Peptides against a protein of PDB entry 5D63. Designs and how they scored, part 22

Target 1, 292 residues: chain A of PDB entry 5D63
Amino acid sequence: SLRRGIYHIENAGVPSAIDLKDGSSSDGTPIVGWQFTPDTINWHQLWLAEPIPNVADTFTLCNLFSGTYMDLYNGSSEAGTAVNGWQGTAFTTNPHQLWTIKKSSDGTSYKIQNYGSKTFVDLVNGDSSDGAKIAGWTGTWDEGNPHQKWYFNRMSVSSAEAQAAIARNPHIHGTYRGYILDGEYLVLPNATFTQIWKDSGLPGSKWREQIYDCDDFAIAMKAAVGKWGADSWKANGFAIFCGVMLGVNKAGDAAHAYNFTLTKDHADIVFFEPQNGGYLNDIGYDSYMAFY

## One batch from the design tools (peptide; aimed at target 1 C214 D215 A257 Y288)

Design b2_p14_4_s2 (made by RFdiffusion4, then SolubleMPNN; from b2_p14_4, 7 letters changed)
Fold by OpenDDE base, seed 3:
Structure b2_p14_4_s2 (fold): chain B 292 residues (1-292), chain A 14 residues (1-14)
Amino acid sequence: as target 1 above (292 residues)
Amino acid sequence: SIEDQFRQEYYSLR
């Protein structure tokens, strides 16, 4: 079953993603097919899938940027019915905004069925052009029509997944204690993470003994990422991944505070030095404490 | 906490 998380939803037939036009929060904003750039944020094309309790394989889909929800216009079962952004709530009972999402017959892609109408989200005619119509359309779960098949590229991790990634890292001290702050985390590309670092002013900050040293840099970076998240996205129920660690060196005569994020495949962590903006697989310390 | 004791007793952050 599909896990709660943030997804980039890509058509199985053409290089097009489900896009909320202009990221607008207005009711009735068209959801359309649009080109995307791999390994970037793709601002208007991220969707938070929230599972509905006690309803198998059924979700709301909240646009991360606008905070509005995928909505089948009037819940109509007619082929060609518009799919739009519309105000809503994560656990709504409105069948216009409830989507059953299960694997297609190919075992890799998903189909997105409206709970009420039983029609499927369809990239009309498989049109790869920017602004192509996405609509509800008749179909069945076993059909192979690529217009109705979608890859769900996971852009976030759960706290449990992050915990597992940390646990696999060789630079964790035997006394390690981790503290989880949130439940789901958008994982940023390094380029975006670095840009936030640059915009924070940290590159120009001077290390000063005790008054502004490693812990201040690490906390400032986490604060900058938090602010970036709050200022960038209108959806709730997730955080931006940026961890803080305290570590001790192998000799046991020095300690350091630093940041960390997740690798592209979300399987490992990479250390980030907020004093110089460097990414390292080995920062020279073993972590005895983290919060993220 | 155990972590606080560890840091206070043995290590200073740099």
Scores: peptide ipSAE 0.049, ipTM 0.658, DockQ to the pose 0.240
OpenDDE base, seeds 1, 2, 4, 5: peptide ipSAE 0.032, 0.045, 0.041, 0.048; ipTM 0.700, 0.674, 0.679, 0.659

Design b2_p14_4_s3 (made by RFdiffusion4, then SolubleMPNN; from b2_p14_4, 7 letters changed)
Fold by OpenDDE base, seed 2:
Structure b2_p14_4_s3 (fold): chain B 292 residues (1-292), chain A 14 residues (1-14)
Amino acid sequence: as target 1 above (292 residues)
Amino acid sequence: SIIDEFRERYYALR
């Protein structure tokens, strides 16, 4: 079953993603097919899938940028019914905004069925052009039509997944204690992470004994990422991944504060030195404390 | 606790 998380949703037939046009929060904003750039933040194409309690395989889909929800216009079962962004809530009972999402017959892609109408999200005619119509369309779960098959590429991690990634890293001290601050984390590409670092002013900040040293740099980076998240996205219920660690070296005679993020595949962590913007697999310290 | 010890050590060792 599909897990709660943030997804980039890509058509199985053509290189097109589900896009909220212009990222607009207006009711009735078209959801369309649009090209995307791999390994980047596709701003209008990220969707938070929230599972509905006690309704099997059924979700709301919140656009991360606009904070609005995928909505089948008037809940109509007619083929060609528009799918739009519309105001809503994560646990709505409005069947226009409830989507049953299960594996297609190919076992890799998903189909997205409106809970009420039983029609499927369809890239009309498999049109790969920017702005192509996405609509509700008749179908069945076992059909092979790629117009109605979607890859759900996970762009976030749960706190448990982050915890697991940390736990398997070789640079974690035996006394490690982690403190989880949120439940779901958007994982940024390094390029975006670095840009936030640059924009924070940290590259020009001077190390000063106690008054602005390693812990200040690390906390400032986390604060910058937090602020970036708040300023960039209108959806709630997730955070931007950026951790802080305190570590001690092998000899036990030096300590350091630093940041960390997750690798592209979300399986591992990579350390980030906020004093110079460097990414390292080994920062020279074993973490005994983290919060993220 | 051992954790508390390390927390104190950070100040001394940073």
Scores: peptide ipSAE 0.234, ipTM 0.855, DockQ to the pose 0.267
OpenDDE base, seeds 1, 3, 4, 5: peptide ipSAE 0.030, 0.181, 0.150, 0.061; ipTM 0.655, 0.769, 0.784, 0.692; seeds 1, 4 fail the geometry check

Design b2_p14_4_s4 (made by RFdiffusion4, then SolubleMPNN; from b2_p14_4, 7 letters changed)
Fold by OpenDDE base, seed 5:
Structure b2_p14_4_s4 (fold): chain B 292 residues (1-292), chain A 14 residues (1-14)
Amino acid sequence: as target 1 above (292 residues)
Amino acid sequence: SIEDLFRQEYYSLR
């Protein structure tokens, strides 16, 4: 069963992702195939999958950037029916925007079936070109047509997954208390995380005794990421991952405030020093408190 | 205490 989360949805046959054209929030904006760059944010190609209660394997798909939803035009079952972005809500009853998502016969990729029409999201002709048509198309769950098979690359973590990643880290103090602020987190590539740091002005900020020291840097980074999230994405129901930690050194004679994010595979955390923009596997402190 | 460490400014980058 597909988990609630943010996904980059990639065709199983060609290196193309499901893209909301120009990230436009206008009703009827085409959803198209488009190239993507691994380990980047891929702005128009992120989709929040919200499971519908009591409807097995059925979701809405909200474009993270536009805040609009994947919509089968007029809910038509005709092959070639346009799939567009359209205004909606996460728990809509509109069958044009309800998608049953289950594993394909290969056990790795998924198929995306419109709940009403029972047609499938199809990269028409497997066209790998930018702007290639994505449409509803007739199909079955068991057929192997790669035009209708999609890899769901999860780009977010639940709070529980983040908690688990922290728990696995060796630099956690025995007195550790974690405070979870949200339920689902988009995990940024380090390059994006660093860019937010740069744009925040923190690289030019001067450490000053008490008035602007480690806690201020760490909180400023958290605030910068939060603002970036709010300014960048129109979808709701998720946060951008950026944690704050307080830690004590092994000797117990020094403490520090710092940030952390998740590694690419979401299995571990990596520490981020907001005073210099460095990523570290060992920041020299064991965390006794975190909020994220 | 941890609070004392912060009060003593032991939390500066080092």
Scores: peptide ipSAE 0.042, ipTM 0.679, DockQ to the pose 0.143
OpenDDE base, seeds 1, 2, 3, 4: peptide ipSAE 0.054, 0.035, 0.037, 0.038; ipTM 0.668, 0.683, 0.681, 0.689; seeds 1, 2, 4 fail the geometry check

Design b2_p14_5 (made by RFdiffusion4)
Pose (drawn by RFdiffusion4):
Structure b2_p14_5 (pose): chain A 292 residues (1-292), chain P 14 residues (1-14)
Amino acid sequence: as target 1 above (292 residues)
Amino acid sequence: SLRFEEHMMQLLVD
């Protein structure tokens, strides 16, 4: 089963993503195929998949930017029916906004079926052009037609996954305790994590004994990332990944506060120095506490 | 007085 999370959904035949046109919150805004840039935030192309209780393999798909839902127009089973963004809720009983998502016959890509109509999300004619129509269409679960096959590229981690990445890191103190604050996190590319640091004003902040020292920088960065999350996205039910760690050096005589993020493959953590914007695999300290 | 991270080291590490 597809796990709850945030996905960039890519057509298996051509490198077009599912895109809510112009990120518009208007009811009826078309969902179309569009090109994308890897290792960036694709602002209109991120979808939060919320599992429906007791309804196997069925979800709502909420655009992260607009807060609106993937909706099959009037639930029609006619091939060519529009797939648009529409107002809704995470656990709606409206079948127009319910999607059964299972693996295709290639075992890697998925097919997306409307729960009400039993039709599939289809990149019409396999058109790779920006703005190509995506519609509901007749189809089967097992066929190889790439127009109806989609890679769900996971862009978020659960708290269990973040905990696992931390636990595998070699720079964890024996007394380490972690404090988990939320359940599902959007993992940022370093380019975006850096842009938030720049926009926070931290690059211009001077170190001052106790009144603006390493803990102040680290907490400020975490707060800046939290503000960015709420100000940038309209969908609810997730958080942005940015951790704070306290650590001690090998000699046991100096401590430091700093931030951390995740690698692209989501398996490992990478340390971030908020005093200078650097990313480090080894910051010179072993973490004895973290909160994220 | 110690800095926050140094004081916290004494409480949690030592």

Design b2_p14_5_s1 (made by RFdiffusion4, then SolubleMPNN; from b2_p14_5, 8 letters changed)
Fold by OpenDDE base, seed 4:
Structure b2_p14_5_s1 (fold): chain B 292 residues (1-292), chain A 14 residues (1-14)
Amino acid sequence: as target 1 above (292 residues)
Amino acid sequence: SLSFAEAAYQQYVA
């Protein structure tokens, strides 16, 4: 079953993603097919899937950028019914905004069925052009039509997944204590993470003994990422992944504070040095504390 | 306040 999380939703037939046009929060904003760039944020194409309690495999889909929800216009079962962004809530009972998402017959892609109408999200005619219509369309779960098959590329991790990634890293001290601050985290591409770092002013910040040293750099980065998240996205219910660690070196005669994020596959952590913007697999310290 | 480790062992790291 599909996990709660943030997804980039890509058509199985053509290189097109489900896109909220212009990221607009206006009711009735078209959801369309649009090209995407791998390993980028793809701003208007991220969707938070929130599972509905006691309704199997059924979700709301909140556009991360606009904070609006995928909505089948008037809940109509007619083929060609528009799918739009519309105001809503994560746990709505409005069947226009409830989507049953299950594996297709190919076992890799998903189909997205409107809970009420039982029609499926369809990239009309498999059109790969930017702005191509996405609509509700008749179909079946077993049908192999790629117009109605979607890959859900997970762009977030749960706190548990992050915890697991940390746990298998070799640079964790035996005294390690981790503190989880949120439940679901958007994992940024390094390029975006670096850009936030640059925009924070940290590249120009001067190390000063105790008054602005490693912990200040690390916390400033964390704060910058938090603010970036708040300023960038209208959806709620997730955070942006950026961790802070305190570590001690092997000799036990030096300590450091630094950041960390997750690798592209979300399986591992990578350390980030906010004093120079470097990414390292080994920062030279073993973490005895983290919060993220 | 500083952690025990930082208070005791913090050093400049570039």
Scores: peptide ipSAE 0.033, ipTM 0.714, DockQ to the pose 0.194
OpenDDE base, seeds 1, 2, 3, 5: peptide ipSAE 0.030, 0.022, 0.020, 0.029; ipTM 0.686, 0.647, 0.640, 0.668; seed 3 fails the geometry check

Design b2_p14_5_s2 (made by RFdiffusion4, then SolubleMPNN; from b2_p14_5, 6 letters changed)
Fold by OpenDDE base, seed 2:
Structure b2_p14_5_s2 (fold): chain B 292 residues (1-292), chain A 14 residues (1-14)
Amino acid sequence: as target 1 above (292 residues)
Amino acid sequence: SLLFAEALKKLLVD
């Protein structure tokens, strides 16, 4: 079953993603097919899937940017019914905004069925052009029609997944204690992470003994990422991944504070030195504490 | 442990 998380939803037939036009929060904003750039933040194309308790395989889909929800216009079962962004809540009972999402017959892609109408989210005519119509359309779960098949590229990790990634890292001290601050984390590309670092002013910050040293840099980076998240996205219920670690060196006579993020495949962590913006697989310390 | 962590915090000189 599909896990709660943030997804980039890509058509199985053409290189088009489900896009909320202009990222607008206005009710009735068209959801359309749009090109995307892999391994980047596709601002209007990220969707938080929230599973509905006690309703099998059924979700709301909140656009991360606008904070509005995928909505089948009037819940109509007519083929060609518009799919739009509309105000809503994560656990709504409005069937216009409830989507049953299950694997297609190919076992890799998903189909997105409106809970009420039982029609499917369809990239009309498989049109790969920007602004192509996405609509509710008749279909069945077992059909191979790529117009109604979607890859759910997971862009986030759960706290448990983050915890597991940390646990796999060889640079964790035996006394390690981790503290989880949130439940779901958008994982940023390094380029975005670095840009946040640059924009934070940290590259120009002066290291000063105790008063502005490693812990200040590390916390400032986390704060910058948090602020970036708050300023960038209107949806709630997730955080931006940026961890802080405290580590001890091999000799046990020095400690350091630093950041870390997750690799693209979400399986590992990579260390980030906020004093110079460097990414390292080995920062020279073993972490005895982290919060993220 | 907290005690261990606190001890190491004093070494945060980098």
Scores: peptide ipSAE 0.041, ipTM 0.709, DockQ to the pose 0.196
OpenDDE base, seeds 1, 3, 4, 5: peptide ipSAE 0.039, 0.038, 0.038, 0.039; ipTM 0.707, 0.685, 0.688, 0.711; seed 3 fails the geometry check

Design b2_p14_5_s3 (made by RFdiffusion4, then SolubleMPNN; from b2_p14_5, 7 letters changed)
Fold by OpenDDE base, seed 1:
Structure b2_p14_5_s3 (fold): chain B 292 residues (1-292), chain A 14 residues (1-14)
Amino acid sequence: as target 1 above (292 residues)
Amino acid sequence: SLSFSEALKRQLVD
């Protein structure tokens, strides 16, 4: 079963992703195939999949950038029916915006079936060009047509997954207490994380005893990431991952405040020093407190 | 009074 989360949805046949054209929030904005750049933020191509309670394998798909939802025009079962962005809600009962998402016959890709029409999201003709039509099209779950097969590259983690990543890290103090602030987190590439850090002004900030020391840097970084999230995305129901930790050294005679994020595979955490923008596997402290 | 973590941070930060 597909987990709740933010996904980059890539065609199984050609290097094209499901893209909301121009990231527009206007009703009826075409959803199209578009090229993408791996390991970057593909702004118009991120979708929050929200599972519908008590409806197996069925989701709404909210475009992260626009805050609008994937919508089969008029819910029509006719092949070639446009798939567009349209205003909606995460737990809508509108079958135009309900999508059953299950594994395809190849066991790796998914198919996206409209709940009402039973047609499938189709990259028409497998066209790899930017702006290629995506439409509802007749099909079956077991059909091997790559036009209707999609890889769901998960770009987020749940709070539980983040918690698990922290728990397996060796630099956690025996007194550790973690505080979860949100339920789902977009995990940024380091390049993006670093850019936010740069844009925050922290690189030019001066350490000052107590008045602006390690905790201020760490909290400022988290605040910068939070603001970046709020300013960048119109969708709700997720956060941008950026943790704050307090740690103590092995000798127990020094403490530090710092940040952390998740590795690319989301399995581990990496420490981030907001005073210099460095990423470290070992920051020299064991965390006794985190919030994220 | 400060919690353990707060006290530790304020006393031991370098």
Scores: peptide ipSAE 0.027, ipTM 0.670, DockQ to the pose 0.227
OpenDDE base, seeds 2, 3, 4, 5: peptide ipSAE 0.027, 0.027, 0.026, 0.026; ipTM 0.678, 0.664, 0.684, 0.670; seed 2 fails the geometry check

Design b2_p14_5_s4 (made by RFdiffusion4, then SolubleMPNN; from b2_p14_5, 10 letters changed)
Fold by OpenDDE base, seed 2:
Structure b2_p14_5_s4 (fold): chain B 292 residues (1-292), chain A 14 residues (1-14)
Amino acid sequence: as target 1 above (292 residues)
Amino acid sequence: PLSYAEALMLKYVK
């Protein structure tokens, strides 16, 4: 079944993603098909899927940017019923905002069925143009209509997944202890991560022994990422991935504090040196502690 | 290898 997480939801037939128009938080804001740029944030096109307890394969979909939820207008089963952003809560009982999401017959894409109406989220006419209508439409689970098939590109990791990525890294000390701060993490492209670093002022910060050294840089970076997250997204229930590590060198006579993030495939970590903005597979230290 | 406690006592030099 689909895991809780943040997804970029892409049509299986055309290169369009489910987009909340203008990222507006207003009730009734159209959800539309819109072009996207791979390996970028795609601000209005990220959706937090929250599974509903005791309701199989059923979720709310919260737009990360607006904090509003995917909503079938009036819960109508009529073909062509608008799908909009609307205020809501993650665990609502409103069937207008409950979506059963299961694999399509192709085994790769998903279909998104409104829990109440039993109609499916449909890119009307498979229109690839920006602003194309997305609506509820009649269908069945086994149909191959690409208008109703969606790829769920996972843009986040759970804390457990992050933990696993860390655990398989070769630069982890035998005494390593990790501390998980959040449950789900949006993983940023390096370009975005770097931009946050630049905007933080760290590139111009002066290293000073003890008073502003590696730990200060590393923590400042994490703080900057946290603030960026808070300032950028209205949805709750997730964090932005940015870890802090404390490591010891091979000689065992020096320690360093640094950051890390996840690789694009979320399978590995990459180290980030906040003193110079560099990404490294080997930072020269083995981590004995991390928090993220 | 260093214990956790020992590691915490290391000087952060970078």
Scores: peptide ipSAE 0.090, ipTM 0.748, DockQ to the pose 0.134
OpenDDE base, seeds 1, 3, 4, 5: peptide ipSAE 0.078, 0.032, 0.085, 0.086; ipTM 0.723, 0.683, 0.739, 0.741

Design b2_p14_6 (made by RFdiffusion4)
Pose (drawn by RFdiffusion4):
Structure b2_p14_6 (pose): chain A 292 residues (1-292), chain P 14 residues (1-14)
Amino acid sequence: as target 1 above (292 residues)
Amino acid sequence: SIVDKARAEYHAAN
């Protein structure tokens, strides 16, 4: 089963993503195929998949930017029916906004079926052009037609996954305790994490004994990332990944506060120095506390 | 709060 999370959904035949046109919150805004840039935030192309209780393999798909839902127009089973963004809720009983998502016959990509109509999300004619129509269409679960096959590229981690990445890190103090604050996190590319640091004003902040020292920088960065999350996205039910760690050196005589993020493959953590914007695999300290 | 706890611990460790 597809796990709850945030996904960039890519057509298996051509490198077009499912894109809510112009990120518009208007009811009826077309969902189309569009090109994308890897290792960036694709602002109109991120979808929060919320599992439906007791309804196997069925979800709502909420555009992260607009807060609106993937909706089959009037629930029609006619091939060519429009797939648009529409107002809704995470656990709606409206079948126009319910999607059964299971693996295709290639075992890697998925097919997306409307719960009400039993039709599939289809990149019409496999058109790779920006703005190509995506519609509901007749189809089967097992066929190889790439127009109806989609890679769900996971862009978020659960708290359990973040905890696992931290546990595998070699720079964790024996007394380490972590404090988990949310359940699902959008993992940022370093380019975006750095842009938030720049926009926070921290690059211009001076170190001052106790009144604006390491803990102040680290907490400020976490707060800046939290503000960015709420100010940038309309969808609810996720958080942005940015951790704070306290650590001690090998000699046991100096401590430091700093931030951390995740690698692209989501398996490992990488340390971030808020005083200078650097990313480090080894910051010179073993973490005895973290909150994220 | 967890922030207060982190501040207290950081300055204690130093």

Design b2_p14_6_s1 (made by RFdiffusion4, then SolubleMPNN; from b2_p14_6, 7 letters changed)
Fold by OpenDDE base, seed 5:
Structure b2_p14_6_s1 (fold): chain B 292 residues (1-292), chain A 14 residues (1-14)
Amino acid sequence: as target 1 above (292 residues)
Amino acid sequence: SIEDEFRAAYYALR
């Protein structure tokens, strides 16, 4: 089954993603097909899928940017019924906002069925243009119509997945202890991570012995990412991935505080030096403590 | 924790 997480949802037939128009939080805002750029944040096109307890394969889909939910207008089963953003809650009982999401017949893409109407989220006519209509449409689970097939590209990791990525990294000290702060993390592209770093003022910050040294830089970066997350997204129930590590060098006579994030495939971590904005596979230290 | 205190003392951050 589909895991809880943040997804970029892309049509199986054309290079369009499910987009909340203008990222607006207004009730009735159209959800449309829109172009996307790989390895970017795609602001209006991220959806938090929250599984409904005791209802198999059924989710709410919260737009990360607007904090509103995918909503089938009036829950109508009529083909062509608008799919919009609408205010809601993660565990609503409103069938207009409940979506059964399961693998399509091709075994790779998913179909998104409204729980109440049993119609499917459809990119009308497979239109690849920006602003193309997305609507509820009649269909079946086994139908091969690409208008109703969607790739769910996971843009987040669970704390367990993050922990696993850390665990397989070769630069972890034998005394390592990790502390998990959240349950689900949006993983940022490096470009976005770097921009947050730049905007934080850290590039212009001066290293000063003890009073503003490595730990201050690392914590400031994490704080900046946290603030960025709070200021950027209206949805709740997730965090932005940015870790802090304390590490010791091979000689055991020096220690450093630094940041880390996850690689694009979410399988590994990459170290980030907040004092210079560099990404490194080997920062020269083995981590004995992390929190993220 | 005591272990954390030990680490802090042993590994001076720079």
Scores: peptide ipSAE 0.077, ipTM 0.719, DockQ to the pose 0.241
OpenDDE base, seeds 1, 2, 3, 4: peptide ipSAE 0.073, 0.080, 0.064, 0.036; ipTM 0.709, 0.715, 0.720, 0.719; seeds 2, 4 fail the geometry check

Design b2_p14_6_s2 (made by RFdiffusion4, then SolubleMPNN; from b2_p14_6, 9 letters changed)
Fold by OpenDDE base, seed 1:
Structure b2_p14_6_s2 (fold): chain B 292 residues (1-292), chain A 14 residues (1-14)
Amino acid sequence: as target 1 above (292 residues)
Amino acid sequence: SIIDEFRQRYYSLR
């Protein structure tokens, strides 16, 4: 079963992703196939899947950038019906915006079926060109048509998953206490994380005893990421992952504040030093407190 | 709490 989360949705047949054209919030904006770059944000191609309570395997799909929802035009069951972005809510009862998402017969990809029409999201003709039509189309769960099969690349983690990643890290103090601030986190590529750091002004900030030292740097980085998130995405119900840690050194005579994020596979954390923009597997401190 | 004690011991972060 598909978990709540943010997904990059890639066609199983061609290197094309489900893209909201120009990231526009206008009702009726076409959802199209578009090329993507691995290990990047792919701004218009991220979708928050929100499971509908008490409706098995059924979700709304909110475009992260536009804040609008995947919508089958007029809920029509006709093959070739447009799939568009449209205003909506996460827990809508509008069947035009409800999608049953389950594994395909190959056990790896998913199919996306409109709850009302029972048609499937289809990359028409498997067209790999930018702007290729995505439409509702007749189909079955068992057929192997790659036009209707999609890989769901998870781009986010739950708070529980983040907690688990922290728990298995060897640089956690025995007195560690973590505080979870949100429920779901978009995990950024390091390149994006670094760019936010650069844009924050922190690279030019001067360390000053007490008045602007390690905790100020770490908190400023988190604030910068938070602002970046708010300014970049119109969807709600998720946060951007950026943690703050307090740690103590092995000798027990020094403490430090720093940041951390998750590795690409989301299985581990990596430490980030906001004073120099470095990523480290060992920052020289064991964390006794974190919030993220 | 242990956490509070720890925070107090390392009040001055570097």
Scores: peptide ipSAE 0.047, ipTM 0.686, DockQ to the pose 0.263
OpenDDE base, seeds 2, 3, 4, 5: peptide ipSAE 0.048, 0.034, 0.028, 0.052; ipTM 0.685, 0.703, 0.682, 0.683; seeds 2, 4, 5 fail the geometry check

